# Peptides against a protein of PDB entry 3JWR: the designs that were tried, part 78

Target 1, 323 residues: chain A of PDB entry 3JWR
Amino acid sequence: TRELQSLAAAVVPSAQTLKITDFSFSDFELSDLETALCTIRMFTDLNLVQNFQMKHEVLCRWILSVKKNYRKNVAYHNWRHAFNTAQCMFAALKAGKIQNKLTDLEILALLIAALSHDLDHRGVNNSYIQRSEHPLAQLYCHSIMEHHHFDQCLMILNSPGNQILSGLSIEEYKTTLKIIKQAILATDLALYIKRRGEFFELIRKNQFNLEDPHQKELFLAMLMTACDLSAITKPWPIQQRIAELVATEFFDQGDRERKELNIEPTDLMNREKKNKIPSMQVGFIDAICLQLYEALTHVSEDCFPLLDGCRKNRQKWQALAEQ
Target 2, 298 residues: chain A of PDB entry 3JWR as posed
Amino acid sequence: TRELQSLAAAVVPSAQTLKITDFSFSDFELSDLETALCTIRMFTDLNLVQNFQMKHEVLCRWILSVKKNYRKNVAYHNWRHAFNTAQCMFAALKAGKIQNKLTDLEILALLIAALSHDLDHRGVNNSYIQRSEHPLAQLYCHSIMEHHHFDQCLMILNSPGNQILSGLSIEEYKTTLKIIKQAILATDLALYIKRRGEFFELIRKNQFNLEDPHQKELFLAMLMTACDLSAITKPWPIQQRIAELVATEFWEQGDQVGFIDFVCTQLYEALTHVSEDCFPLLDGCRKNRQKWQALAEQ

## One batch from the design tools (peptide)

Design b1_p23_2_s1 (made by RFdiffusion4, then SolubleMPNN; from b1_p23_2, 15 letters changed)
Fold by OpenDDE base, seed 3:
Structure b1_p23_2_s1 (fold): chain B 323 residues (1-323), chain A 23 residues (1-23)
Amino acid sequence: as target 1 above (323 residues)
Amino acid sequence: SPEEAFIKALLEEAEEEERRAAE
C-alpha cells in the first residue's frame, strides 16, 4: 500500500525529537504516520529490532495492521489509546529505568501487548458484552474482551508479511506469546483488583523480588495496568481531553444499555449525570490509581512523574467536584 | 476519565466481590 511505502521509506526521528521518553507525552498533535514512526522508534531504541532480527518492512506492516484493527468509530479505545499505552510503557522502560529489570523477551512482549491490548475494541465493557449475550460471551466466561484482544493480536502476528516474531526460536516464541497473553489479560481491571493486594503487600514488606518468577509475572501485570491507566497521570489539559473521550464512550454505552438492554446505566455511563464526573474521577484515583503508581515508584523512583501527575490531577478533579 | 471512573466502579465491584469471597 501507499501508506506502507511511505512509512517504510520515512526517516524515523530520534526518541528525543519525538519526545516519546516523556511521561507528559501527548499524541494530539501527531498524525497517524507520526504515531507509526514513534512506534518504530520504540522498537528500535529498545533494541528489539536488532536483537530479534526484525525486518523493517515487516515491522512497518505489522504496526499498520495493528492500527487498522482498531475501530475509528470508538471514542477512546482506539489506536490512539493503544499507542499512548505503548508510549507510557516505553517511557517507563527508558525514563523510568525499568528496562534493566526485565529480559528482552519480556520487553518485546510488553510492547506488543501494549499496542495490541485493545484490538477490535467495540466501545463497550465486558459487562455489556455479557448482558447482551454477545457471541464472544459464549466463548469466554471471564475477561471476554481481553481474550478477544489477544486472539486478534495472535491473528495479526501470524498473518503473512506481519510476522515480526519470525526471528525468534520456538522456545522464545512460546515464551513471548505467553507473556503477551498474560499482559493483555492483565488489562482487565477485575483481574488487577484481584491481584494488586499481593503486589502492594510485597512492596510494603520490602519483600518484592523480580528474580522470583511469580513476582515477575505479577509486576508485568501491574506495569501493564499502570500504562493502560496512564491518561490519569498526564498534564491537566491532556487529562481533561482524554477524560472527555472516555466519558463520550461510556455515555455511548449507557445510551446503548437503555436502547438495547432496557436498563438504566450506572452513573459512570449515564449521560444525564455528567456533573458527577469530577467526583467519580477522584474516587477512581483514590481507589485504583494512587496505590499503583506509589508501588511502581517504589520499584523505580524514576517513575515518580506518573505518581506526581496522578496526584496533581486528583487535586484538579477535587476542585471541580467542590464547585 | 469516565473510563477511569468505570474502572473504579469495576474495581469497587471487584474489590467488593473479593471482600465477599474472603469473608
Scores: peptide ipSAE 0.037, ipTM 0.707, DockQ to the pose 0.181; fails the geometry check
Fold by OpenDDE base, seed 2:
Structure b1_p23_2_s1 (fold): chain B 323 residues (1-323), chain A 23 residues (1-23)
Amino acid sequence: as target 1 above (323 residues)
Amino acid sequence: SPEEAFIKALLEEAEEEERRAAE
């Protein structure tokens, strides 16, 4: 395609020029092509292209394929969300120095997972999928959409001309896919709630050890969630804009719940309760986000900007809630 | 806070629903 030719021929700017090592990164000013260039840079600077002998054209095609398999009519869970998740992962690995704690296969898997974790998202949550009796709800009992996202990821990875993992041994390939699956599934917040207690307890007791395979898996899951939710850590102007996108998508679901399912939506998805957004954001930060970024910062102090951003945004939302 | 409890409760409910569906 013309897009592939343009991407493959383009000079990829440095990570410094692209600012993709910054936790404060914003994609708002970037074109789709520039987001693809950023993605190439992430793979390159993490040494994934070299270490796994990726062909440049194949990587370019894969990135474009991933981007294409996000829906444009979804307000938040689109390519830009996936891209921002991956950028946060990259920043956490580089600036946050998490790279030094992980294997190359784990890093490869996390980056692929971050980009792929919401593939073909429909702008509705698992609860809606279940209640609407969607065919996917018959295939999977839990984490319905996350299983679908992984299936889409696998489909793309195995598509002709998109096989960025072709340089891996059979064992490396199997390991990578296992980690990708686990990482994508970990983005289900229900699973996060279930598992986070174990992680926080290990941190609190100073017993956290990445050399333990189970704890490594747990950490990768927490890191994925931290990147997936990283919008809450962004500078306030960016946070506000992203919050509007999230609200739009949630309200769209609420409207569909009324129309298609004949149910009253929760306050979170009820457009008539827009005035509750600030207080709900405070609640979300306190219930979900703060402890996660505190724990992540404990693992690596260089991740502090995420925690600091989250705290600052809590203050901003609280001030709005008090009005 | 009430808001914290609300969000937490929603997520816990979602987890429970998934657990029941898996049985």
Scores: peptide ipSAE 0.029, ipTM 0.724, DockQ to the pose 0.403
Fold by OpenDDE base, seed 1:
Structure b1_p23_2_s1 (fold): chain B 323 residues (1-323), chain A 23 residues (1-23)
Amino acid sequence: as target 1 above (323 residues)
Amino acid sequence: SPEEAFIKALLEEAEEEERRAAE
């Protein structure tokens, strides 16, 4: 395609030029081509291209395939969300020094997972899928969309000309897929809530050890969530803009719930309750976000900008809630 | 806060639903 030709022939700017190491990164001004270039740079600077012998054209095609499999008619859970999740992962790995704590396979898996974790997202949550009796709800008992996202990820990885993992041994391939699956599934907030207590307790007791396979898996899950929610850490103008996108998507679901399911949506998804957004954001930060970024910062102090951003945005949302 | 409690409850309900579905 013309898009592939353009991407494959383009000079990839440095991470410094692209500012993709910054926790404060914004994609608002970037074209789709530039987001793809950023993605190439992430793979390159994490040594994934070299270590796993990725062909440039194959990587380019894979990136474009991933992008293509996000829906444009979804306000928030689109390519830009996946891209920003991956960028946060990259920043956490590089600037946050998490790279030094992980294997190359784990890094590979996390980056692929971040880019892929919401593939073919429909702008509705698992509850909607279940209540609407969607065919996907018959395939999976829990984490319905996350399983679907992984299936889409696997489909793309195995598609002709998109096989970025072809340089891996059989064992490396199996390991990578396992981690990808776990990472994508970890983005289900229900699973986060279920598992976070164990992680926080390990941190509190100073018993956290990445050499333990179970704790490693737990950490990767927490890291995925931290990146998936990273919009809450962004500078306030960026945070506000993203919050508007999230609200738009939630309200779209609420509208569909009324129309298609004949139910009253929850406050979070109720367009008529938009005035509650600031207070709900404060609640979300306190209930879900702060403790996670505190724990992450405990693992690596260089991740502090995420925590600091979250705290600053809490203050901003609180100020709005008091009006 | 009430909003915090609401969000926690929502997520806990989701978690419980997932557990029940997995059985």
Scores: peptide ipSAE 0.030, ipTM 0.729, DockQ to the pose 0.407
Fold by OpenDDE base, seed 5:
Structure b1_p23_2_s1 (fold): chain B 323 residues (1-323), chain A 23 residues (1-23)
Amino acid sequence: as target 1 above (323 residues)
Amino acid sequence: SPEEAFIKALLEEAEEEERRAAE
C-alpha cells in the first residue's frame, strides 16, 4: 500500500527529537505517520529489532495493521490511547530505568501488549457488554473485552506479512504470548483492584523481589495498569483534554444504556451529572491512582514524574470541585 | 465516590458470573 511504502521509506527521527522518553509527552500535534515513526523508534531503541531480527517492512506493516484495527468513531479507546500507553511504557523503561529490571522477552511482550491492549474497542465497558447480552459475553465470563483484545492481537501477529515474532524460537514465542495475554488481561481494572493489595503489601514490607516469578508477573500487571492510566499524570492542559474524551465516551455509553437497556446510567456515565466530573476525578485518583504510582516510585525512583503529575492533577480537580 | 461505586459494581458482576460458570 502507499501508506506502507511511505512509512518504510521514511527516516525515523531520534527518540530525543520525538520526545518519546518524556513522561510529559503529548501526541496531540502528531500525525498518524509520526505516531507510527515513534513506534518504530520505540522498538529500535529497546533493541527489539536487533535482538529478535525483525524485518523493517514487517514491523512497519504490523504497526499499520494494529493502528487500522482501532476504531475511529470511538472517542477515547482508539489508536491514540494505545499509542500513549505504549509511549508511557517506553518512558518508564528508559527514563524510569525499568528496562534494567526486565528481560528482553518481557520488554517485547509489554510493548506489543501496550499497543494492542484495546484492539477493536467499541467504546463500551464489560458491564455494558454483559447487560446487552452481546455474543462476546457468551464466549467469556469475565474480562470479556480484554480477551477480545488479545484475540485481535493474536490474529494480527499471525497474519501474512505481519509476523514480527518470526525470529523467535518456539519457546521464546510461547513465553512472549503468555506475557502479552497476561498484560492485556491486567488492564481490566477489576483485576487490578483484586491484585493490587498483594503488590502494595510486598512494597510496604520491603519484601518485593523481581527474581520471584509470581512477583514478576504481578509487577508486569501493575506496570501495564500504570501506563494505561497514565493520562492522569500528564500536565494539566493535556489531562483536561483527555478527561473530556473519556467523558464523551462514557456519556455515549450512558445514552445507549437509557435507550437500549432502559436503565439509568451511573453518575460516571450520566451526561446530566457532568458537574460531578471534578469530584469523581478526585475520587478516582484517591481510590485507584495514587497508591499505584507511589508503589511504582518505590520500585524505581525515576518514575517520580508520574506520581508528581498525579498529585498535581488531584489538586487541580479538587479546586474545580470546590467551585 | 461514584467512580468507586462503579468499580465495585463491576467487581460484583464479575464475581457473580464466575460463580454461575462454576455451577
Scores: peptide ipSAE 0.030, ipTM 0.713, DockQ to the pose 0.323

Design b1_p23_2_s2 (made by RFdiffusion4, then SolubleMPNN; from b1_p23_2, 14 letters changed)
Fold by OpenDDE base, seed 4:
Structure b1_p23_2_s2 (fold): chain B 323 residues (1-323), chain A 23 residues (1-23)
Amino acid sequence: as target 1 above (323 residues)
Amino acid sequence: SPEQEFIEELLERAREEEERAAL
């Protein structure tokens, strides 16, 4: 395609030029082509292209295929969300120095998972999918969308000309897919809530050890969640804009819940409750985000900008809630 | 965030599960 030719022929700027190592990164000014260039740079600077012998054209095609399989009519859960999740992962690996704690296969899996974790998202949550009796709800009982996202990820990875994992051994391929699946499933916040207590307790007791395979898996899950939620850590102007996209998508779901399911939406998805957004954001930060970024910062102090950003945004939302 | 409603629902479900487990 013309898009593929343009991407494959383009000079990829440095990570410094693209600012993709910054936790404060914003994609708002970037074109779709520039987001693809950033993604190439992430793979390159993590040594994934070299270590796994990725062909440049295949990587370009894969990136474009992933981007194409996000819906344009979804306000938040689109390519830009996936791209920002992957950028936060890249920043956590590089600037946060988590790269040194992980294997190349784990890094490969996390980056693929971050880019793929919301593939074909429909702008509605698992609860809506279940209540609407959507065909996907017949395939999976729990984490319906996350299973679908993984299925889409696997489909793309196996598509002709998109096989970025073709340089892996059979065992490396299996390991990578296992980690990708676990990472995508970990973005179900229900699983996060279920598992976070174990992670926080290990940190609190100073018993956390990445050499333990179970604790490694747990950490990768927490890291995925930290990147998925990273909008809450962004500088306030960026956070506000992302919060508007989130609210738009949620209100669209709430409107559909009223019309299609004849139910009253929750306050979070209720357009009429827009005035509660600041207090709800404070509650979200306190209940979910702060402890996660605190724990992540204990694993790697260089991740502090995520925690600091979250704390700053809490203060901003609290100030709005008091008005 | 989209994650917040899901979290509130999850927290509510978790509370309901804790209440059921305490029963």
Scores: peptide ipSAE 0.035, ipTM 0.721, DockQ to the pose 0.172; fails the geometry check
Fold by OpenDDE base, seed 2:
Structure b1_p23_2_s2 (fold): chain B 323 residues (1-323), chain A 23 residues (1-23)
Amino acid sequence: as target 1 above (323 residues)
Amino acid sequence: SPEQEFIEELLERAREEEERAAL
């Protein structure tokens, strides 16, 4: 395609020029082509292209295939969300110095997972999929959408001309796919809530050890969630704009719940309760975000900008809730 | 936040699962 030819022939700017190492990064001013260039730079600067012998054209095709398999009619869970999740992962690995704690296979898996974790998202949550008796709800009992996202990820990785993992040994390939699956499934917040207590307790007791395979898996899951939720850490103008996109998608679900399922939506999904957004954001930060970024900062102090951003946005939302 | 009610729903589901496991 002309898009592939343009991307493959383009000079890829440095990570410094693209500012993709910044936790304060915004994609608002970037074209789709520039987001693809940023993604190439992430793979290159993490040494993934060199270490796993990726062909440049295959990587370009894979990125464009991933981007194409996000829906354009979904307000939040689209390519830009996946791209921002991957950018936060890149910043956490580089600026947050987490790269030094992980293997190249783990880094490869996390970056692929971050870009792929919401593939073919429909703008509705697992509860809606289950209540609407969607065919996907018959295939999976829990984490319905996350299983679907992984299936889409696997389909793309195995598609002709998209095989970015072809340079791996059979054992490396199996390991990478296992980590990708675990990382995508970890973006189900229900699994985060279930597992976070073990992680926080290990941190609290100073027993956290990344050499333990179970604790490594747990950390990768927490890191994926931290990147997936990273919009809450952004500078206030960016946070507000992203919160509006999330609210738009949730209100669209609530409108469908009324029309298609004949149910009253929760306050979160209810367009008529827009005035509750500030107080709900404070509650979300307190219940989910703060402890996660505190624990992540304990593992790597260079991740502090995520925690600081979250605290600053809590103050901003609290001030709006008091009006 | 949309995530908070989702989380409250998830927390409620987690509580229900814990209650079912305790039963």
Scores: peptide ipSAE 0.032, ipTM 0.713, DockQ to the pose 0.238; fails the geometry check
Fold by OpenDDE base, seed 3:
Structure b1_p23_2_s2 (fold): chain B 323 residues (1-323), chain A 23 residues (1-23)
Amino acid sequence: as target 1 above (323 residues)
Amino acid sequence: SPEQEFIEELLERAREEEERAAL
């Protein structure tokens, strides 16, 4: 395609030029081509292209295929969300110095997972899928969408000309897919809530050890969530704009819940309750975000900008909630 | 946000699971 030719022939700017090592990164001013260039740079600077013998054209095609399999009519859970999740992962690995704590296969899996974790997202949550009796709800009992996202990820990885993992051994391939699956499933906040207590306790007791396979898996799950939720850490103007996208998608779901399911949406998804957004954001930060970024900062102090950003945004949302 | 309600629902489910696990 013309898009593939343009991407494959383009000079890929440095990570410094693209600012993709910055926790304060914003994609708002980037074209789709530039987001793809950033993605190539992430793979390159993590040594994934070299270590796993990725062909440049195959990587370009894969990136474009992933981007294409996000829906354009979804306000938040689109390619830009996946791209920002991957960028936060890259920043956490590089600037947050987590790269040195992980294997190349784990890094490969995390980056693929971050880009793929919401593939074919429909702009509705698992609860809506369950209540709407969607065919996906017949296939999966829990984490319905996350299983679907993984299935889409696997489909793309196995598609002709998109096989970025073709340089891996059979064992490396199996290991990578296992980690990708676990990482995508970890983006179900229900699983996060279920597992976070163990992680926080290990950190609190100074018993956290990444050499333990179970604790490694737990950490990768927490890191995925931290990147997935990283919008809450962004500079306030960026945070506000992303919060508007989230609210738009949630209100669209609420409108569909009224129309299609004949149910009253929860306050979070109720367009008429938009005035509660600031207080709900404070609640979200307190209940979900703060402890995660605190724990992540204990694993690597260089991740502090995520925690600091979250704290600053909490203050901003609190100030709005008091008005 | 549905993420928050989902989070609240998840938090509620998690609290219920924690309460069930503590029982």
Scores: peptide ipSAE 0.031, ipTM 0.707, DockQ to the pose 0.183; fails the geometry check
Fold by OpenDDE base, seed 1:
Structure b1_p23_2_s2 (fold): chain B 323 residues (1-323), chain A 23 residues (1-23)
Amino acid sequence: as target 1 above (323 residues)
Amino acid sequence: SPEQEFIEELLERAREEEERAAL
């Protein structure tokens, strides 16, 4: 395609020029081409292109295929969300120094998972999919959309000309796919709530050990969630704008719940309760986000900007909730 | 899902605790 030719021929700027190592990064001013260039730079600077012998054209095609399989009519869970999740992963690996704690296969899997974790997202949550009796709800009982996202990821990885993993051995390939699946499934916030207690307790007791395979898996899951939720850590103007996108998508779901399912939406998805957004954001930060970024900062102190950003945004939301 | 209901309950509790602290 013309898009592929343009991307494959383009000079890829440095990570410094693109500012993709910054936790404060914003994609709002970037074109789709620039987001693809940033993605190439992430793979290159993590040594994934070299270590796994990726062909440049294949990587470019894969990136464009991933981007194409996000819906344009979804306000938040689109390519830009996946791209920002991957950028936060890159920043956590580089600036947060987590790269030195992980294997190349784990890094490869996490980056692919971050970019792929919401593939073909429909702008509705698992509860809506279940209640609407969607065919996907018959295939999977739990984490319905996350299983679908992984299936889409696997489909793309196996598509002709998109096989970025062709340089891996059979064992490396199996390991990578396992980690990708676990990482994508970990983005189900329900699974995060279920598993986070074990992680926090290990940190609290100073018993956390990345050499333990189970604890490694647990850490990768927590890291994925930390990147997926990273909008809450961004500078306030960025956070506000992203919160508006999230609210738009949730309100669209609430409108559909009223119309299609004949149910009253929850406050989070109720357009008439827009005035409760600040207090709901404070509650979300306290219940879900703060402990995660505290624990992550305990594993790597260089991740502190995520925690600091989350705390600052909590204060901003609290100030709005008091008005 | 029971898990989503649990998240919603946690969020509600967090909001209630904050409201109590503001008072």
Scores: peptide ipSAE 0.026, ipTM 0.611, DockQ to the pose 0.044; fails the geometry check

